# Designs tried in a protein design run: peptides against a protein of PDB entry 8BZL. Part 186

Target 1, 228 residues: chain A of PDB entry 8BZL
Amino acid sequence: SYDRAITVFSPDGHLFQVEYAQEAVKKGSTAVGVRGRDIVVLGVEKKSVAKLQDERTVRKICALDDNVCMAFAGLTADARIVINRARVECQSHRLTVEDPVTVEYITRYIASLKQRYTQSNGRRPFGISALIVGFDFDGTPRLYQTDPSGTYHAWKANAIGRGAKSVREFLEKNYTDEAIETDDLTIKLVIKALLEVVQSGGKNIELAVMRRDQSLKILNPEEIEKYV
Target 2, 242 residues: chain B of PDB entry 8BZL
Amino acid sequence: SRRYDSRTTIFSPEGRLYQVEYAMEAIGHAGTCLGILANDGVLLAAERRNIHKLLDEVFFSEKIYKLNEDMACSVAGITSDANVLTNELRLIAQRYLLQYQEPIPCEQLVTALCDIKQAYTQFGGKRPFGVSLLYIGWDKHYGFQLYQSDPSGNYGGWKATCIGNNSAAAVSMLKQDYKEGEMTLKSALALAIKVLNKTMDVSKLSAEKVEIATLTRENGKTVIRVLKQKEVEQLIKKHEEE

## One batch from the design tools (peptide; made by RFdiffusion4, then SolubleMPNN)

Design b1_p19_8_s1 (from b1_p19_8, 6 letters changed)
Fold by OpenDDE base, seed 3:
Structure b1_p19_8_s1 (fold): chain B 228 residues (1-228), chain C 242 residues (1-242), chain A 19 residues (1-19)
Amino acid sequence: as target 1 above (228 residues)
Amino acid sequence: as target 2 above (242 residues)
Amino acid sequence: MYNGLLSGEERAELLEELK
């Protein structure tokens, strides 16, 4: 059955392994990204860290470079591979071009990597979607989303993972120029969006912010509670 | 020539990697391995199932492997797979030492192996490793550390955890009895014996069926020690008296 | 549902479902 084959086209033109990888993403923890005026914000559903687990080792938001960070939904091990390759590319670009990558560039790199794994015999697709945010060298905030197929698009706001539908519906209703007028309002928007699907409030949210000309900042729970 | 379709691990319609899940199931039938992090050290305790009377090396650790001077691991699952992975860990650690003239950080070694595990879930012609590992170590960055990894290539840091047979029950007991910030290596050893005594399907816990290794720091050096049978007997006896 | 590194409880539940 084509369902059990390497990533090949079905008779009806579907890449079932890609679709199934997308189902893996839908089972992942929810992540949300919002582009503000001079800020980009990533929020992730913090699954209840098992008692006795070290929270340090459970990271769903990571820096790719000083100007780019990523959140993901889906298979954590797959994500690690993508992250590592992206980091190498970011550094390589700095060495070769003498400029940091644009957010679009690194997104395209990741997307191309994913696409290759959908086309290569003897490989399965990556079971991850990613929200990639950051600033271009001109100071423009960017948000991109990529999926297991290697497709990518620019967004004002988006969500991935199990609660993505509800979060997107919230964002569609509430994302306005007024709602992102300030950094604080943008952060509040992300938190409110996540609270649509996250139970038990701010303790189960990981939030990261990147402001213009600033490094990625992960907010502590106390800082998050100030916005709730 | 029967082209054995080298079946790649593939997604199910539901987005599951069944080969990885099946590997985890296989690990659930393996001997129990515990890891406990203390303030002054970290330990591994593992069930020894193969007591072959003819094993000449009384000191042969069946399930606990020294990786380098600063790290050890225990394995649950397919022995042959475990041997391959533990060898790879040693090679990675040695290459790092050679390249950087310092020991590999604990998490970095764990991650390197996890990337290999992940690759075996993604690349064609390979099956997942049927092995979970517990790692204990010390480095200058985070001090004493305990990690767990599974066939998927996922890992996490832990204060205490268990893999293998009855791991869920063991974890529940660890959650109940582990005192954060107050755990000494001595108390951790006692806890390990307590948990093993309850989770191993044996009427009486014997030192012959348990391997314990401790990792401590002495005079600025990491010391990895496998407890002697007599020491384990003493721990068991102490537990029985309580 | 396998979501990567599972807690002991989650692993137990998963194993029961596989059974």
Scores: peptide ipSAE 0.012, ipTM 0.612, DockQ to the pose 0.603
Fold by OpenDDE base, seed 5:
Structure b1_p19_8_s1 (fold): chain B 228 residues (1-228), chain C 242 residues (1-242), chain A 19 residues (1-19)
Amino acid sequence: as target 1 above (228 residues)
Amino acid sequence: as target 2 above (242 residues)
Amino acid sequence: MYNGLLSGEERAELLEELK
């Protein structure tokens, strides 16, 4: 008989499976998110694409809706499940409420999903953290972060994955009102932050930008090099 | 820790899913399968290990399966698991066709199966499938395509790749010899034979030990063809003469 | 045709989780 996957408390009050899922996240590629004045920016470390791999199939940043996008660190297959459910919820919300989701709403939905997988018998936690960015209907830019436990918080800037500590330390020092005064400066801040942990410059960075009332734009390598 | 080796797929203290890793290890012992994308088609080549004289030589492909009119796959790993997954692929493709009155896009079929694979790594009382797959296909969106999936539910598109025994060496050879933008199906077939000859644990490559399927477009229709033994023999002979 | 290893109920549950 196969043992059921159970997330249980240790005698000292730890949920080890959640903690171990967080370790899986730390092995993931680094992702960074920054909220500007009228822009949100996501950056992800590109793993060296195998020479024969199709780059089209390697997407680390995805849209959840027209006004929300997500980057993740950890298990890619787990992330697909979360992304698909979030997309369904975004569409359902539009149909039922006749408005797009707020970034907080969809973050809370994802967080609740993750939390349930930490408490339900026969399920393991999701091995992913996520950065969720977008615009509310009032035009306010938002950034949220979730972890395997289902905890979520709003951020001005944050990072997840293997290089997250170094990137966060950089952002804590360099995130100022002046540093995000323009869209270009905000993009530059994200690139500089990723360069703390990414070797070989802009070629190994995936960057996505969402401006107010605009769709998600993935920058090409040439566009990224202009900011380096 | 042995605790994480035998239980339902759970995280180790280091954040590893050992049951998934062990499933991948099992695939490493399976016969070699490779896929190559060309400008005018895509192919699968697979090692045939089960050569029994009493097998009804009605050339049923042991490792290459037609999924629908536009897609085929090859499998490396546990045969019983492979049978389950290939059947599921066919069912998914058929349900899509019935629902939407058009064939399922290649990547969507791959993703649907990969989500099932992922579920077997997350839900209690289940083990990962001990199978990797190569998928070849054509659709109106992206044309000819080659995908690879593993027990974790991860997948990717490829120009050329290999799974199973000696896959790392095969991939290295493919990287060296694959010419982007210049690969014809004829050249891809020659490359497949070259790589298999070097990576299969056999003294001499023979047509009885190799299965090859090609996917092409003729008059606006997809054609999936398993090469006859004589055709494979000619490819091997040509390679030996070079 | 191999109907898979999952019971009808297990399959239904899995499909619901995949939605």
Scores: peptide ipSAE 0.007, ipTM 0.594, DockQ to the pose 0.025
Fold by OpenDDE base, seed 2:
Structure b1_p19_8_s1 (fold): chain B 228 residues (1-228), chain C 242 residues (1-242), chain A 19 residues (1-19)
Amino acid sequence: as target 1 above (228 residues)
Amino acid sequence: as target 2 above (242 residues)
Amino acid sequence: MYNGLLSGEERAELLEELK
């Protein structure tokens, strides 16, 4: 069945469905990523978990592999699809190439997936932006961002979601070599950045840290409060 | 606005998926389903709307479906969609069992179906499933579990939740009365009756209009039991006496 | 607005608004 093209150019050359997917991202909870010297940090705004909801099932930061993590803003169900596809690719790469993926490689894979959904008939764009962080096999920390269009770029620090503008402005002012000199300072920078848009302190922040040659660590609320 | 409403699930200018929202609205008109997690079990309670005298008393739970030996679900929404999804759940669970020689973990089964639901919101020529589900189960990883999924393919784990008609009011009542860490299956059953009595647009709650299933562990095995009408009557009577 | 990140409570509220 010829599914009609959903994502088409406007007379003015705009891809409306991509732009509208970006609006969906802007409604998402804020996520922040920062690349330190030997650390990458992801922070996400926790919307108040509904009373009686299991917090375990409300994770916005996911491991893609041992060396790569992702945070997202936008449609959670869309994100799950992307995460699953990325995980499969990470494992496939390990089997075929005998090395873990580089952060750029998996970012490009995700970006390509998103781009295909902007061009394929009968498919809408993914309503997500993602911050992808990790370490390459040479030990280099990396941070990438993807958007619904399938574009991707490398960043020192970035933010996505509803508070992204304010957080980015904060990071532009405060991201210095001195501010990321230590792992603790890098973590503190992420927390401070999120606190620009998150009300009521550390209880509403999810924070993940990946250090060189270490697995993803999700910080508990008590650990986060030490940095506030 | 209408242009985005009549076509395949697409984003509105505001970044909304109206077809998903409309599917959720349709679910709001369906019979109420409750799920409550207890320390010693988990339950589903569902409103039965189709009480026809000519229905052969083979009261297969109209709204509660056994998925495998360790899981059951209840459905709110379009019955035909529900049948497709429940069948798919059973197939997924069976395939997993065959492949891994162990029962599928509860959350994995829920996630697998949620990925299907999500696909129907993203691919052209398809409409979202007009169905929300509550899942109850037990596995060795997390013990007793309760999940909810919606037409978008989102899901969450819950201590107690509700889908269908008056779900918001039911959730509010559950929040007020649910005692974390102290909930027994007996107390959960009483709470379910209390909430249904207030949520269902009936003058008097009757056992004929309520289906209840419990999931417990006995001798290292999961037991899924649909309560008999007499048992439900006793629960209702007890509630009326309190 | 349903953005796929709604909590169960937010979803319930949205459902009520749609009624």
Scores: peptide ipSAE 0.016, ipTM 0.612, DockQ to the pose 0.416

Design b1_p19_8_s1 (from b1_p19_8, 6 letters changed)
Fold by OpenDDE base, seed 4:
Structure b1_p19_8_s1 (fold): chain B 228 residues (1-228), chain C 242 residues (1-242), chain A 19 residues (1-19)
Amino acid sequence: as target 1 above (228 residues)
Amino acid sequence: as target 2 above (242 residues)
Amino acid sequence: MYNGLLSGEERAELLEELK
């Protein structure tokens, strides 16, 4: 009965609805984030877009602000709600504080939002994890990960979704200072990491790059193939 | 009755708040956190469980949080709940500072959060926070202080205490070895290592698995310091030699 | 705007209930 209720504690201290939301994330498409020296890179597994589906509507990487972008794994509809809330907060912050959000700030906002949905009656947890990347005002690249519980941590590199375990294992072995010495090497690292779980090569990868003082750039398939 | 433990926090026929008890059970599975009050300072020692190679090693104390210039806390329980509560503590402390132009007294900060915790046990539509906290601080009223709070909103001042995994055993050990009036920060650090070595579910205590913070007074200012890994290694080594 | 644990409205309501 505890697993069917609104998010309540089980007798053994578990929040089963949060755990089940994490299972929903594990069924999602794989997303990868890597922090380089002067670059942040997000990569996502492209599901075979149904031939009749507009590819523009299946974006798994989105900008939250000029200096922050997010990839997610899990329920796309849930992600849309979180993204919209985060975008509003980023704009509000610019208006009230007169500076862009730090990556940590917006991550904490998203994390707090998720946490509230684990503690409020009549609400279920968000079925999403997110990788949030960007640059702070001082030019420091950042990578954060959030889960359905509202927990967040800073990472050098991480992965979420179905292939996350294999991708993380790859990154643990291959993430070195030498591997991220240049922007191109960092991009190559992300592509190689995704290729551990993505079949059919670069055509099934969406890649986004943000460099210091630059806007988010989504690489086209031809640009991705140059790195493979 | 199964009906009382599956809904919002309500009293059982026996007068128990099962959701609060279950929240406390969740904390029992969390990493161990110790607090020890000394004559010349206070310390927090916490088990670090999340050792991942890909973590950005910014000195993110996994379990120890600076609240203001005069207070820090450690957390046991649900990390997301802990993050929310620690942020609230910081906000309360800053609002007080802004309003009164002096730092919030330690007990007052603890009480303010405990009222919030209690509210989440009494008002419908919310679950209890699955978090216990240890607070260390200094104020001009009581000097060095150590507090503990739980999901019910209850709190107490302590000379030494423990929350999280094996907390009961740790408290028993602290009661045996804590010497009232004679505790220096140095001896408190040694005691913390001793207790953690026995209560952590690890075969060998290593510096990578332990976070320690000290709060002292230097030249009329509070100093909160997280010990470096090398310092923790030296403490462990000293314990192994005894 | 992120105002901590609770939204501004939720916080206000909670504070009123605690008085």
Scores: peptide ipSAE 0.000, ipTM 0.489, DockQ to the pose 0.114; fails the geometry check

Design b1_p19_8_s2 (from b1_p19_8, 6 letters changed)
Fold by OpenDDE base, seed 3:
Structure b1_p19_8_s2 (fold): chain B 228 residues (1-228), chain C 242 residues (1-242), chain A 19 residues (1-19)
Amino acid sequence: as target 1 above (228 residues)
Amino acid sequence: as target 2 above (242 residues)
Amino acid sequence: MYNGLLSGEERQKLLEELK
């Protein structure tokens, strides 16, 4: 019976709706994030775009601001709401504080938003996890992950979505200081990590790179193939 | 009252939103709607199921709605829900026009409605809209466009797609016959008739059961035209002769 | 709806029903 309730505690202390939202995330396309020395990289599994679908409308990686981008796993419609709120906050922060947000700040904002939806009457949790990457104003690369509960942590590397376990296991074995010594090596690490779960090679990978003091760059398929 | 919270769309243990899926299932029983993007235009073709003889022949397109001068949509699903959403689309488009003194970009209008749809899947006391939409439009950013949205608030751009009854079969046919880069509006119309003829559970396709709208550009203006019954008859006849 | 005011026995019963 409690499984059909709004987000409330079960007798055993579980928030089932949050846990079930996490299951929705696990059904999402795999996303991976890696923090390098002077680079942050996001990779996402491309769902097989239907032959007649416009690829431009399938965006799994988005900019929140000039210095912050996000990938997500789970419900795309839920993600759009979070992205829009985050973008507004980034702009508001620039106007009010006269500085861009730190990656931690915007992550905390998103996390707080998610948390409120776990506690508000008449609302369900967001069915998304997010990898948020970028650079702080001091040039420090950052990677954060947030889940449907509103928890967030900083990571060196992480993955979310259906293949997250396998990707994380790969990253745990292969993420070393040597593996991220250069931008190219960092990109290769992300691609290799995704290839653990993505079928049909580089054509099914979306890759975004943000370097220090540079804007988000989405790599084209030809650029990705150079790293495979 | 605490009882209204029980009507919230919630996750299943498997992470599914069953109320959204059930809304999508309901749409599968609705009349077929097709959208096809061409190089020189975009079209909607919709099955008209309610041929009530007493409907005042005022050609109220039952399933195709003009949203503004640059956009139209077709609907599959619950008619009452469709009316609410199409009205909302019109309001959003008008508000944008008033605020920015330019027409709303097609994708922005689609997204705005999709955010509303999403909200009805997340906020308590609401059910999902039992409606999928096809949107056709033109804007200065992307030219001719075709979008599809569902009860979840998800959307995508398409070259050709179908919603409603037998949509899967229709999409398969569209995939086979759609020629990327070579699609004219004329060929798109022929393709629409071909697909409808196969997907509608009718022995013979009749013009009275099909609504078709085209969106083109003429002299730097968007023209949305609902085809007359005679024009649809000619398209059907041409298909039968092939 | 679990209101957190259940006795230990009632709580245990509900836990058993959830399994």
Scores: peptide ipSAE 0.008, ipTM 0.609, DockQ to the pose 0.020
Fold by OpenDDE base, seed 5:
Structure b1_p19_8_s2 (fold): chain B 228 residues (1-228), chain C 242 residues (1-242), chain A 19 residues (1-19)
Amino acid sequence: as target 1 above (228 residues)
Amino acid sequence: as target 2 above (242 residues)
Amino acid sequence: MYNGLLSGEERQKLLEELK
């Protein structure tokens, strides 16, 4: 049965393990990315942290470099592997090329890594999709999305995970040049988008903001409430 | 679902890793281990199931392992898998010490092992480790710490948690009785006994069936101590008098 | 301080040994 083998083609040309990895992503917490004019914003659905769990250890938004950050949906352990490799590549690029990676470059690297795990014997696909945001050296904000297949595309806005469909529908309707005219409006757009799928409002949202020539900033709950 | 049970860890049509889930189920049959973080220390308490009078090493902790001077762990699951992972933890910690001339931070050691666990869920010809771990430690970055990891390679930091048999019930009790910011090591020990008494499938809790280790700081050094049987007996007695 | 780069590289080496 083709569905039991390491990623092989079915008679009808499907890669079932890749499709099933995409189903794992759909079970993940929702993540949203929006590219503004001079800002990139990532928002993630906070799963209710168990009462006795340390919130510090529950991070869904990670820096890959000073100019690039990533949110993911799917298997957290798989994501950690991808993040670590991406961080190494970012630093290697700085050392060898003497410039930070472009957001496209690191996205392509991650995508290639994922693709190899769909084709290599003895490996299963990564059970993650990622939203990768940041700034190129020229100051251009970028947003990319990758999936378990290793496909990647540039976006103005996108969502991944369990609520991705509803969030994307919201973004398709509400993403306008006016809606991203200011940093605050861009942040508000992300919050509104997440509220389509998050029940308990601002307390269950993690937001990260990267502005031009600034480091990644994770907003605290009080800061988020100001935008609601 | 059964079709994905027999092969290398692969995704089900629903995006589940059944071999990982089955490993977690296997851990549910293991002896109970709990960890509690206090203001002045952290502890592990574990059920001892193998009480053989003929075992020469009766005095050694069966389920609690010292990893280095600043960390210990408790294991629930397959003993052979546990031995492999605990040895790996020790090796990772020593390599770090040699390379950087300082102890490995607690979370870094946990993540290193978790990456290994994850690999055994992703690479062909491997099965998941049938082991969950509780880690206690101290480092200069975060002070006293408690972590939990599972066969998937996921981990988290905790104030209190439990793995193994009746872990869900134990966690529920810990949630009810754990007072954040007010937990002393003494109170944590009492809480551990209380939870074990209710969650262990024994009519009466005895000191021979419980292993407890504490991690404290004394004079700027980490002290890991396994409680003596008499000390555990006193804790049990105190609980019975309340 | 936690150095994610160095830790990641070390972990990657360990993972390669497991292949």
Scores: peptide ipSAE 0.005, ipTM 0.602, DockQ to the pose 0.030
Fold by OpenDDE base, seed 2:
Structure b1_p19_8_s2 (fold): chain B 228 residues (1-228), chain C 242 residues (1-242), chain A 19 residues (1-19)
Amino acid sequence: as target 1 above (228 residues)
Amino acid sequence: as target 2 above (242 residues)
Amino acid sequence: MYNGLLSGEERQKLLEELK
């Protein structure tokens, strides 16, 4: 019987498995998200891919739907499960409600899924945090963050992974209305923030941009270098 | 015994449910939430701890949740658990409304959630919810009401109570200052500020760190209002002048 | 039924008894 509770309270009221899952996230590649006026931007640190590895298989930024994308930090295999579930939910919502999901809705879905894995028999928490960005049907840009516990909050800007602290400190100082006045400035802000922890410049950054009523665009290295 | 600490919620040889007790310990570290029943309404007052510059300023009540038109709650404990439970409360209330074409009675909503909490203490492989709730509401049966529930699924009605950090000290203060039968919302608000000022682990009480909601009846309708920061500042200022 | 105002200790005792 695999029905052993894996996530239990400690005597001092801590959920150790959730805390340890958060430690797994801290070992992950750094991801940053910024909400602009009419743009959302995700940036991720590229891990040194082995020369023989197909770069297509190492995507840290993925679309959940036409209006929502996600970056994550932590266990890639865990992320795949969450992404697949979220994609199915996005499609189901379109079929049943005849509208795309709001960014908050799909975030809440993911958060609820994560929370259930902290309370279900024989299941460990997901070892991932996620930055979820997109546009609501009214054209409002949104940024949400989830953690292994299933908590979620809306952010103007945030970071997850190993360099998250330094990136957040940078964003706290540099995120202003002036810094996000244009799409280009917003992109530049994300790149500058990520460069606080990424070595060797724009070649080690994956950047994705979503504009209002536009699909997710992944910037190529040449496009990124224009902002550096 | 360590054997009972690492398993599903089971009885110890002494008859204790350690996982439930440990869940309650988790709540003790959460922000303070107060509830006070008055003759003309009910209030919740909660500590706001998460003030981050990069949070999207959609000042949703961090700790106070509207459940339906006649009820609200505040939460102490694990935020993710709280979100699940508050969503469940809303669903239960809506299903009742659809089925019976009237709002769910306050105690019945509280009991329904408490049954869920209890089940998570009894069924194998589930951990307790690390959450205590204060409920405020109005119904035609009992009028204004205040309830508290804990991870075990126990609940009770209160005239005034507190959950979270320094809850024992807060309850002691409430017991001393609460005047039964004479409590107005105005007096209750003043009492809430007084208690929070003494029980919050802050050097100075500020409006940014306090959320207050009131539930009243106006023209035969329930009104749930979250106080604006300026209103809370005025209450704090008044307390400092007394 | 309202339990009135209980002390922190009384409340804790009640919660333990109801377990």
Scores: peptide ipSAE 0.005, ipTM 0.506, DockQ to the pose 0.063

Design b1_p19_8_s2 (from b1_p19_8, 6 letters changed)
Fold by OpenDDE base, seed 4:
Structure b1_p19_8_s2 (fold): chain B 228 residues (1-228), chain C 242 residues (1-242), chain A 19 residues (1-19)
Amino acid sequence: as target 1 above (228 residues)
Amino acid sequence: as target 2 above (242 residues)
Amino acid sequence: MYNGLLSGEERQKLLEELK
C-alpha cells in the first residue's frame, strides 16, 4: 500500500503521505493571518481547554524571533520540532549575519525543512501548516504560509486548519485597502473572519498582534471583545 | 510490480525505474511550460493555475525563476521540489562565479543540477524530484540556449519544447510550426500563444493565466524580462485576430 | 552541448529506456 510507505510516488504521480499530512492539517484548529499596513495579526481558534489543562502549554501562536511569529494547524508535536529548529536558525542568523532573519528567509528555512522530510528515507512529512508573520528589518510587514509539502507563498491574508475554506472565502470578499487602513480595522477583520467558524465569540479566539518595531502582543479576552 | 514501485528507486526485473516514471507522471499533470529558441532571444511561457486574490504579488512569476543574470528556468511538477532545485541552481551559479570570476556556462549549470537529480534516483533512501525544468540562457560559448531536464537527471538542448500538461501535443505543434533559422522572438511569442491556446484546458486564453519571460541581449548584456499582463493581452488579441 | 540535437522522439526514446 502506497499510503503506508515512506513518502514515495504512487503510479499516478501522487505523494500520498504529503496528501495525508494535509488532511491532518485540515483537522487542526483554524488559524488566520492578515497583513495590514503597519501591522500583522494572527488569530487562532481556541479549542475548549480541559479544565485541568494548563493554558500556558496550549499556545498555538509562538514567537520565532523578536520580529517573527508563527501560528500553525495540525500536529502540535510536529509543530514543536519545527518551531524549535526555526528559533535556533533565527538565533544562528543573528550571530553569523549580525541581523535578524527576514520573514521570507525563515519561511524558506521552514519550507526546506518540511520538503526534506518529504524526500528523506525513514521520515514522514510534518503534519502541519504554518502562518508566519512579522516584519523585515526595513519595517515591511510580511505574511507567509507553508504546508506539509514544503511549499510556501506570500499572502495578504490566509487561513489554515479546519475552517480555513470559510475563513478564506470571507477574507476574499472583505480584504480591501479600506478594511486594513488602520490597525484596529485590521484586527477587526481577523476577528470577523474567525467568527465565521468559531462559536461563542471572543472567548474562543486567541489573537496576537505585531506592530512595526514592537514585540508580539497577545490580546486578552477583554481586548478582543472591544473589537467584536 | 508492487514490490518495486513502493520502495527506494530500484530497477524492476524489466530494467525500469518506476519511481522515476511515476515522478514523470506527476509532471504530466502540472501546468504547461513552453520554451522557444529564437535567433534574437529565448522565451519561456508557462500556465498560471493559482490565481488567488489574497496572494501577495511579491512573486512576479509563479513558475518562472531567475537563476542569475544570464539564465532563467520554468518548472513543471511539485512546487516544493522546484523551490529546492531552483535554490541549488542559484547556489551553484554563485559558487562558480566566485571561484572562476565569470558566469557559469549554461550547460554546466544544467549538468550540475542533473547530477543532483540523478543522485536522488540512485542513492538509497531518496525519492526522485518530481519536477522537469526548462532552462533559458545566454553564454559566450553557445549564445542563446534552451534546455530541458527531467527527474532522471537526463537533459537535452532544444530549439523548442514543452513540459507539463499536454506536452506531447504541444511538442507536435511546435514541430509543425517552428521554422528553423527564421524564428524571431516576435514569431516565437506568437507561436507560444498559439500553442498554449490549443493545449491549455481553458475555454479562453487570458493574460492572467499565462506567464511569459524573454531573454535577450541588449548592449552586450543579458536582459531577462517578464512580460506585463497588458503585453500578454496584446499577444492573445493578435492571435485571436489571425 | 545538445542544443537542438534531441528531437521529441529521441526524448521519448530516452524516457522509454527508463521504463
Scores: peptide ipSAE 0.013, ipTM 0.509, DockQ to the pose 0.057; fails the geometry check

